Peptides against a protein of PDB entry 3ZOQ. Designs and how they scored, part 84

Target 1, 223 residues: chain A of PDB entry 3ZOQ
Amino acid sequence: QLLQDSWWNQLKEEFEKPYYQELREMLKREYAEQTIYPDSRDIFNALHYTSYDDVKVVILGQDPYHGPGQAQGLSFSVKPGVKQPPSLKNIFLELQQDIGCSIPNHGSLVSWAKQGVLLLNTVLTVRRGQANSHKGKGWERLTDRIIDVLSERERPVIFILWGRHAQMKKERIDTSKHFIIESTHPSPFSARNGFFGSRPFSRANAYLEKMGEAPIDWCIKDL

## One batch from the design tools (peptide; made by RFdiffusion4, then SolubleMPNN)

Design b2_p17_7_s1 (from b2_p17_7, 11 letters changed)
Fold by OpenDDE base, seed 4:
Structure b2_p17_7_s1 (fold): chain B 223 residues (1-223), chain A 17 residues (1-17)
Amino acid sequence: as target 1 above (223 residues)
Amino acid sequence: SEAARRARLEELLRSRG
């Protein structure tokens, strides 16, 4: 039953609101008239892979990659066989330096999602070649609600906030219950200003261990 | 179920129901 699903229970009211209905109608037009990423069936992959109750860590992104075959509905993640974008390469460099993981031969972060890492973009769709083209169309209100309901959850969550855009969401997070890991963005433009050496992966696991939870296996196997 | 959840989220996008 739909009402038994943890995300449905948290978000059902949003889906009935006018803003979401307008967003839905907009998306129907966009997908019909434009090339939109990710595939419409992949838009909610973050919620598909990680239930509300299973969320341990949240990693916020802005909007999906806008190139062919890249976006798979998970922040920073790309489908197997796709060249790793610069930010993702830097994420893997930090992962290697932080906890010794090998750099994988692909860019899929699905293994993180399956372990409770919610890889959430604040905007969940984009036009091909047009970054932020779906900004301000309603996604932010839904994803804000996702952050809100996680913040309201009694079981603590770890929020990894790379860069100012993600850090703007900090005001929505109850820091008396939840943990925040902040640094500059993994983008080549900002990574050397604080992302490298920030050790978000070991820090996240340290918080999980403190809470008596199993750590994330951040190391990604080759495909 | 996970299958039901996935189907619901997809329907929220594609249909009015």
Scores: peptide ipSAE 0.064, ipTM 0.732, DockQ to the pose 0.020; fails the geometry check
Fold by OpenDDE base, seed 2:
Structure b2_p17_7_s1 (fold): chain B 223 residues (1-223), chain A 17 residues (1-17)
Amino acid sequence: as target 1 above (223 residues)
Amino acid sequence: SEAARRARLEELLRSRG
């Protein structure tokens, strides 16, 4: 029915399962009755920008930003023109200290996504002003499957796991093939406890070089 | 293509169920 692509081939069975059908029906009601983020057209932006075969690095988030105009379907990323959230500011501070990139004048990580950085939240939608409001509604099962199929891929992947929530996914990752970079979360509450100085960007590129792949250009140009 | 992937996933959200 639908044309095949790398993500569809990996996930098509999930979309046919009852849990996803229930999730979809829930989302239809939510988007009709509530203000939900991101825009419904942006829910799968991480998969749109980064195909299954093109994934080089995965950065896991929890759920989307829940303020107006913020979420763009990519973990930690905000639309251009939006104030950088505290965690994102800390990500850019670490980026600067790690590999010397300037702090960009916006918060969009689309340039990373286009290079093979899968910016995946474990939950892909949220009600305005209500963090984790769509937790436990079915997204986690789909995103677990995304992690699983990447773990099963022969071509190695680098997983960057900031904080306990992301690190709970380690058990799904075959470390005989794939690489894991762990630290505390970039949140102001935890960044000084290990995130700063963790140098995830240079470490990721070091792994890519070992694999004979082109490194990520992590530096983000101003808009 | 990115456009094709987007269209397929958006169709799933709109038409499946």
Scores: peptide ipSAE 0.060, ipTM 0.734, DockQ to the pose 0.020; fails the geometry check
Fold by OpenDDE base, seed 3:
Parts: C-alpha cells; sequence; structure tokens
Structure b2_p17_7_s1 (fold): chain B 223 residues (1-223), chain A 17 residues (1-17)
C-alpha cells in the first residue's frame, strides 16, 4: 500500500474537484499537442522535495521558464548546465551581498528545496516560448490552496514575496502566525528599486533561529 | 518513501477516470 504523504493529506480534496479535473484534461491535451515545460514528471517537484510538514520558507514565482531544458518544477531554479536567467543572477548577487555566499556555477536551487524551502510557482506549466500561456487554467486555485493550508498550519512559515504578483497572495497568509519578507522583484527591471539590499536570506534565518529551528544553508555548492 | 510520494503525485496527472 502507498505510504502516507503530508501533501496528499492536505490537497487530496482539491484533486477531486471539477476545476482540477478540467485542468488535468487541459494538460493532457497540451502535453500531447504542444511542447510544455517542465517535463510532466517534474510539475510537482516543489512538493516532492519539500513535504508539507518540512516547509520552513516559501518563495513564490509566477510560472516556469519557457525555454528548452530550463524549468525543473522549482520557482526561479534552472537545471544544471543551463545559463542562469537574469532574475536568478540577481538572486545570487543579493545572496552574496547578504550573507557572503559565492556565486554558484549553476542555477539549481534543489539544495534549498531539500532544506525546507518551498519553491512554488503559482502556475506550474507553460508552453514553449509563451510566457503565462497557462495562466487562469486552474493552477492558481490549487496553489492558492497550498498557500492556504500552510497559512492554517500552527508551525510558523516564512513567506518571501518578491514583486506585486507574489505580494497579492499576502491576503491569504495569517500574519499573526507567519512571517512575510517583501521586496521588489529580482528582475533587472525592478531589482534596484528594493530587491538589492533587502537581505531576505539573513532575515529568514533570523526568524528560523528565533523559532528554535535550524537555519537554511543558502550557499550553493558548485557542481 | 519519497518514491511512493512522488508516484502518488504523478498519478494525479496520468491516471484515467
Amino acid sequence: as target 1 above (223 residues)
Amino acid sequence: SEAARRARLEELLRSRG
């Protein structure tokens, strides 16, 4: 028999709802007729790497990278061997200035995910070369529920909300229990307006330590 | 088992009916 999963316990009701059934049928068509990212086996990688109970930090993205070989089911993360996108480069620049980490020679954030950083996009799939092509198709309802069940959890969570899109989810977060770190987006168009110098990594670890939890090792080793 | 958890989540996309 299948072992119990903490995310399954939290989300099983969503998968039975009509909206998700419609989403699944849409995705079946899309993957059959179009090039869709990430690989279908990687769509839920954020949930695979970070169980509901193990979540310490949430970093929200919008939708996956839409170029070949980029998306790996984790927000902002790219597969090893892939050129670091501009926003990710800026994330690493802030990481270096914040806590002194070296810039890694790859863009995989899997090491964060394994430590309890939920790297969640609000939309989990995209057509090749077509940003936001799967917006409004049902993913947002599921990912809203992910935020909701984390908000309802007694054990505090740290939400890192970069930019307006992510910050729109703030209304779903119980700030009496959970912590929010907000700044402008790491995009080159907005990073200099508040992202740089926001020190989200040290601030997150400060909260974790205050709660008696192990801090995140944000530094990423070269491959 | 992580493998079992992964299989369950992937089933949500691939299962029929």
Scores: peptide ipSAE 0.031, ipTM 0.643, DockQ to the pose 0.019
Fold by OpenDDE base, seed 5:
Structure b2_p17_7_s1 (fold): chain B 223 residues (1-223), chain A 17 residues (1-17)
Amino acid sequence: as target 1 above (223 residues)
Amino acid sequence: SEAARRARLEELLRSRG
């Protein structure tokens, strides 16, 4: 049965396609035979927290963290109580330098998601300890469609694209309607080559204000 | 609703096909 939901209306046809059925069958086997992250109930958390109509900003990641208890279905985000990964630490350093936010005592970005920041990985699952293990299995086709339907939306979206992997999606984004913020990746290997000083948070809010929309409160409270 | 949407997405993973 169909739901009166903004994401369902945009994606319902994808779930009927053979590629997604094959992906689903693969995932059933993987979750049964391997340790897969995130929890199966958390795979679509980005879509749960941020409806199609409420998306203001998109931040693209590659695939979930592959360590125990880390991934929560949101790009770059980790569950409370989990040590902040290096890239996330650098994100918070840039946030502090950009707009003066304090470094939070946890790594959960749920507060961003609830404000309209779609924290989307291009691949939504991973095997424990095996980065990119679910690359090329069908997720990219679904997440490409997510980007496409957002690009087709009349109300503008801001895409924050850190690093080459995310920037490869630029060709799918209608830049006559939407805004793109690009820099190197927040990884320690690339952050000093352009991520630091890129000020993506203040720039995103400047665009939102020009659109007549409320800015994002990027500052994260301690738990 | 959000609850219905969540249920549907979980259903797609668990019961579809």
Scores: peptide ipSAE 0.043, ipTM 0.720, DockQ to the pose 0.019; fails the geometry check

Design b2_p17_7_s2 (from b2_p17_7, 9 letters changed)
Fold by OpenDDE base, seed 5:
Structure b2_p17_7_s2 (fold): chain B 223 residues (1-223), chain A 17 residues (1-17)
Amino acid sequence: as target 1 above (223 residues)
Amino acid sequence: SEAERERELEERLRARG
């Protein structure tokens, strides 16, 4: 269950740093004493599905869903059979409006990940029922490094930044090489203030085409 | 179980340094 070589080469130095060692020890305790999501095997799914070299698009989330069976280590994504959370429903509504995709009967975004969409949360674990419970424990430093090494990559990346939290990472992105798509968050509290109609999917594909890369097939097949 | 999760986490995190 090793990271792909491309990510390992980029992140190996982080794993040796004290902050990550402390994070590791914290996580060991948390998983032993609390119900933590996602499953420990799924924490790094975003990196497993999308290698460093294969990243075309990054979609940043905050932290995992904190309900049973929801989180699968991918931002905004839920395991098949799980009811789609409100933000995800709105993502699919925008997807439909943007490029005509049907709304899938599940919430898994694995098909995006396999095509080079890095579905990265800034915090990769959470306690059951306690949103942001692992905020400020070290994940942000690692995920900042993930953003940094992607920003340093010569091959361009498209960063989709929904909401203020994700947009705070904009300062880490070299916009001379990379592209940023910004809007309000897909949450019901903010979606009508700019997310709907932002057309992030078609815009991302337009950038990919300009770069001579294959576009993402954003349409998700039913299971 | 939580104990199994702990062990699995330890193994995975060890594999990643």
Scores: peptide ipSAE 0.024, ipTM 0.591, DockQ to the pose 0.026; fails the geometry check
Fold by OpenDDE base, seed 2:
Structure b2_p17_7_s2 (fold): chain B 223 residues (1-223), chain A 17 residues (1-17)
Amino acid sequence: as target 1 above (223 residues)
Amino acid sequence: SEAERERELEERLRARG
């Protein structure tokens, strides 16, 4: 007995397209010849943890962390035991200032994903030590489709768009139905220019409450 | 279950690769 897969229903047509087949062939070569992150089994973790129907919030990233053991298929998230990257540290600082959450002793955002926060990178793989090495290889077309099908969904979604790269996706989002929270990127290079004090977590929950939905418990427990 | 959904989705996505 196979369970119904809401993402499969939304994306099945993409998987048959030439661009995706070419992407997959590229990935096969890359994983065979290079160290690629995340693990091939973790590429679609964002979709695994958060079904199409369960998406409440989308947080867009660019591409996975390119260091050993970091990427776990969720934007901004790192595996337990891994040092929190600077952007993630800033996310937790803003979380603390916004709604009073303690800074967790790990960087896994799986608890958000399980509550309906789609932690999606626009590019889902990367070579070790080579940021954006898989840019322009087909991922963007698939992830654009993910955004599109969410935009077309009747049930509203909250899109959190940090930085210019994520904000470029605004044109794909039906703002008559969906909410957008924008600020500068949490990176140390940009966080003080608008990310800090943007209060994306409380704002997201305010929208959820307005929609009659349960808010996200953004606070992350220690492991 | 969540685990079952994850496995099934993974298999479907891989099968299309």
Scores: peptide ipSAE 0.013, ipTM 0.555, DockQ to the pose 0.019
Fold by OpenDDE base, seed 1:
Structure b2_p17_7_s2 (fold): chain B 223 residues (1-223), chain A 17 residues (1-17)
Amino acid sequence: as target 1 above (223 residues)
Amino acid sequence: SEAERERELEERLRARG
């Protein structure tokens, strides 16, 4: 897929490396032989919607939803018309409690992405019905590089790290420049242990304002 | 415990659909 110039400049060296070429060949086989999500055209949607220079906030996910029609290349996000997964419902509940947003009638987070919220999964593809099926195939190396180049950026970034998996990336983030918001994962299994009441949205906006940047309009309009 | 919650999270992710 063709990336925006800003991301291409940051990642072009990765695409020439053997690991990525192997990943690409693997994906070609997988998409040909299996049902893979998201659609191949949507794999890099996070980078398409949010350029390297426009990143204000990063929200890390693990891997895409593995059900039909769900994944749209953005962490936690589902295509319009798709039932909101439990974690996403909890995200919206926290959003409502944090800053008073209404619960949207859909699960698309594209409006966040367009405002500079990089909705990045650490693994960008998955087999239907098989969570983490593409773990350890090369995506993590690329997405680690994405985190690295953002960490190296002079302009500060806010990293929202829900749960242990995302928090493991904290070591790659220069906390002298960048701000980290951590809590438990929005999953029903963990949300009551710290996610609810963590107020990541208002906290993120407070930091953006401190940096002289426009805050994110986190409220999502109905479709 | 945190470890238990992590396991539960992983199970939930696997059951996601």
Scores: peptide ipSAE 0.038, ipTM 0.721, DockQ to the pose 0.093
Fold by OpenDDE base, seed 3:
Structure b2_p17_7_s2 (fold): chain B 223 residues (1-223), chain A 17 residues (1-17)
Amino acid sequence: as target 1 above (223 residues)
Amino acid sequence: SEAERERELEERLRARG
């Protein structure tokens, strides 16, 4: 027995649009001719783990990690066994300072996704070793629609927007219904300018509690 | 279940492009 997917109902019209068909044709060529990340089956992992109805929190990233074995279709997340990238290390440092969680021995954020944290990149694929190589190819239109349908949802969402790229999406969010947590990016180049001490995890849970919803267990267990 | 939703989404995405 299969359950109806709530994202399909929200996005089915996008998949029939010319821009998305062109994107798919581009991706077919790219995956055939280049090494593309993540694996093609993992592109929509954020939507797989977190249904439209289950979304409590959104964390926006730019595009996937472009190194071998890193990207798993979730923003900022890396597959188990992969060295934690600098930004992710800083995320865990803030997590520890904010709510006392231990730093995990891996970088997988799947446990967040399963609890309703949509870990969405604005661009969902990348060429090996070439950051932003799939920028402007159609992903942004789809992911903008994802933000739009969440903004239109009656049940409130918490958007965590780290850095300027993510914050550019603020104009698409109905702040009369939804909550926004903004700071500088967790990157080593910007983390000390506002990310550290921003306490996004406790603030998100405070909003959830105010809404009468269960808070996120942000602490990640070792594997 | 999450697995059922994931499979259905994958099937629909593949079918529609």
Scores: peptide ipSAE 0.024, ipTM 0.638, DockQ to the pose 0.019; fails the geometry check

Design b2_p17_7_s3 (from b2_p17_7, 11 letters changed)
Fold by OpenDDE base, seed 2:
Structure b2_p17_7_s3 (fold): chain B 223 residues (1-223), chain A 17 residues (1-17)
Amino acid sequence: as target 1 above (223 residues)
Amino acid sequence: DEEAKAAELKKLEESRG
């Protein structure tokens, strides 16, 4: 996929590296032989919706939803018409409690992405019904580089790190420049252990305002 | 391990779709 110029300038060296070429060849085979999510044209949606320079907030996920019609290339987001997964429901519950937003009748987070919320998974593809099936295949190296180039950016970024997997990336983030919001994962298994009441949305906006940036409109309109 | 449980739940959540 052709990336926006801002991301291309940051990542072009990665795409020429052997690991990424091997990843591409693997993906070609996977998409030909298996049902892979998201659609191949949607793999880089997070980078398509949010340019390098426009990133205000990063929300890290692990890998895409592996059910039919769910994944749309954005962490935690599902296509309209798809039942909201439990973790996403909990995200909306926290959103409602944090800043008073209504729970939307869909699970698309595209409106966040368009405002500068980079909804990045560490692994960008998955086999149908097989969570983490593309772990360790090269995506993590690319997405680590995405985190690195954002960390190196002079303009501050807010990183929202839910759960230990996302928090493992904290070592790559220059905390002298960037702000980190950490809590347990929104999963029903962990949400009551710190995610609920963490108020990541208001905290992110408060930090944006302190930096003189426009806050995110986190409230999602019904379709 | 809360994260392991969360990961398992995420797998279950993704499988329900």
Scores: peptide ipSAE 0.070, ipTM 0.788, DockQ to the pose 0.093
Fold by OpenDDE base, seed 1:
Structure b2_p17_7_s3 (fold): chain B 223 residues (1-223), chain A 17 residues (1-17)
Amino acid sequence: as target 1 above (223 residues)
Amino acid sequence: DEEAKAAELKKLEESRG
């Protein structure tokens, strides 16, 4: 099966809908004719690493990195050995200032994913060198459903929404049950306007503790 | 403005792999 049982139970109806079938056919063509990121086996890594029931925190991205070897199916994350993109560097700077973590020598956020941080892009594929090339092709409908089913979950979730694109999803989140942490985007163009000093990591852990859950170990070990 | 710049930066970041 493509997904863990917990996600399959939540999303199985989506995969039967025409929009997803059309998306699937589009992707088959794209992967055959173009260079598409991430690797097709990594498209759903966010869901593979973090089951529906294990989600504690959600961090939304837009779409995957479109350079060679970068994307690994997790928002903001890059494969080991890949230079850290500027936004990711700023994330680590804030992490250091927020809770004292050292800056890791790589950009993989897999350790967060394994602890219940859903690193979800709204669009899950991209054509090489062409940002947002798969925008409006069906992914947004699926990922909206992912947000919806998490919002409907009784056990609370923490949504970290960096920048306006992610914050547009706030309307889909039941704030009577779930917590939202908002700031400007970690991009160098916006980080100094609110991202730095926003302390999303300590704030997320404070909410987790309030809910009686284990906090996230945000610190990333060197490889 | 912020979003537009962020999008531009993302393009640059994604191309650096």
Scores: peptide ipSAE 0.064, ipTM 0.783, DockQ to the pose 0.092
Fold by OpenDDE base, seed 5:
Structure b2_p17_7_s3 (fold): chain B 223 residues (1-223), chain A 17 residues (1-17)
Amino acid sequence: as target 1 above (223 residues)
Amino acid sequence: DEEAKAAELKKLEESRG
């Protein structure tokens, strides 16, 4: 897939490395032999919707949803018409309590992505019904590089890190330049232990305002 | 471990289709 110029300039060297070539060959085989999500055209949707320079906020996920029609190439996001997963429902509950947004009738977070919210999974593909099936295959190295180049960017970024998996990436983030918002994961297993009431949306916007940037319109319209 | 549980739940969420 061809990336936007801004991301290509940051990542082109990665694509030439053996690990990525091996990943690519693996993916070719996987997509040919298995049902893989998201659609191959959607793998890099996070980078397609949000250019390197336009990134204001990063929300890290683990890997794509592995059910039919769910994965949209954006962390936590599901295609319109797809039932909202519990974690996403909790995200919207917190959104409502935090800044008063209504709960949308769909789970697409594309409107966030278009405003500069990089909805990045650390692993960008998955086999149907097999969560983390593509873990350790090379995606993590690429997505670590994505975090690195954002960390190296002079213009500040806000990293929203829900749960321990995302928080493990803190060591890659220059906190002298960038802001981190941390809480427990929005999963029903952890949301009541810190995610609810964490107010990540208003906090992110407060940081954006301090930076002299336009806040994110986190409210999602019904489709 | 609620994180492990969260990861497990994510797998379940993703399986709902």
Scores: peptide ipSAE 0.069, ipTM 0.783, DockQ to the pose 0.092; fails the geometry check
Fold by OpenDDE base, seed 4:
Parts: sequence; C-alpha cells; structure tokens
Structure b2_p17_7_s3 (fold): chain B 223 residues (1-223), chain A 17 residues (1-17)
Amino acid sequence: as target 1 above (223 residues)
Amino acid sequence: DEEAKAAELKKLEESRG
C-alpha cells in the first residue's frame, strides 16, 4: 500500500528491512488462509488519515478489534453501525465529562484522525477472535519506528498513553520536546482507577494552545 | 494486573461482537 509521501520518507528504510519483508510474507499467508482484521486495505488507515507532518496527537492502542466489521485501522475506533466496545464507551463518557461532548451514535473516530490525531495500534493486524495473535511478528518494530520518527520531529507531539502497555513506549519519546498524557486504560477493568477524570481531551487541547496550534474538535457528530 | 484484565476484557468484548 502506498503511504503518503511524508510517511514514506520516514519509513521507507523499514520496508526494505528483512523483518518487514518477513512480516509481509506472513500477512500474505494469514490473509489467504485466515480471516484477518482489519481489511488489508485498511491496515495503514491511521497513516492515511494523518500525515507525518499533520500529527498533533497520538493515541496508542494495542491491536485491532478482532470481531467482524469492527476494526477500521484506527485504534479504539469502530466502523459506523458497529456496537461501541466498552472501552470506547468509556472514552466517550470521559469525553462528555471532560469537555461536554454528546455521546455519538457511532464509534468512528475518523474525525479525530482527520484533525491530526494519529490513532495508532502497536500491532496492526489480528486473527478473527484471537486477540494478540499477530503479536511479536514484526509490527511492533515498525510502530516503534513510527513513534521514534515522531519523537525525533522538531514540531512537538502530544502522546496520550492509556494503560501500561502504551506507557511502556514513553521511553522512546523525547519528553523535552513532546507532551505525555498518562492514565489508566479506558477498559471497564481499569477506567475507575484513573482514566475517568483524567481529562485527556481538554489537557491535549491546552497543550496545543500553548504550542500555538489549533485545538482538536473532539466532539463527534452523529451519523 | 488490571491491564492484563483490561486486555482480557478487550478480548472478551471483541469476541462478543
């Protein structure tokens, strides 16, 4: 899949490396033999919607939703018409409490992506019904590089790190240039331990304003 | 480990969709 020029310039060297070639060959087999999510054309949607230069905020997820029709290549996001997963519901609850947005009637976060919110999973594919089935197959090395090149960017980025898995990436982020917003994960198992009340949306916008950038319109319109 | 539970729950939530 052709990436935007800005991402291609940052990642082209990775695509030539053996690990990525092996990953690609693995994925070819997986998509041929198994039901894999998201659709192969949607794997890099996060990079398609948000160019390297346009990234303002990064929200890290683990891996895609593994149910039919759910994953659309954006962390935490689900296609319209798909029931909102519990973590996403909690995200919208916090959004409502934080900045007063109404809860949308769908779970698509594409509007965020189009505004510069990179909705990146650390692993970009999954087998149907098998969470983390593509863990350790090479995606993490690529997505680490994505974090690295953003960290190396002169223009500051805001990283929203929900839960320990995402927070493990903090060591790759130059906190002298970039801003980190950390809390527990929005999952029902952890949301009450710090995610609720963390106000990541208003905090992100506050940082953007300090940097002289336009804030994100986090409110999502109904479809 | 709440995160492990969260990951497990995410797995469960995604399996019920």
Scores: peptide ipSAE 0.058, ipTM 0.773, DockQ to the pose 0.093

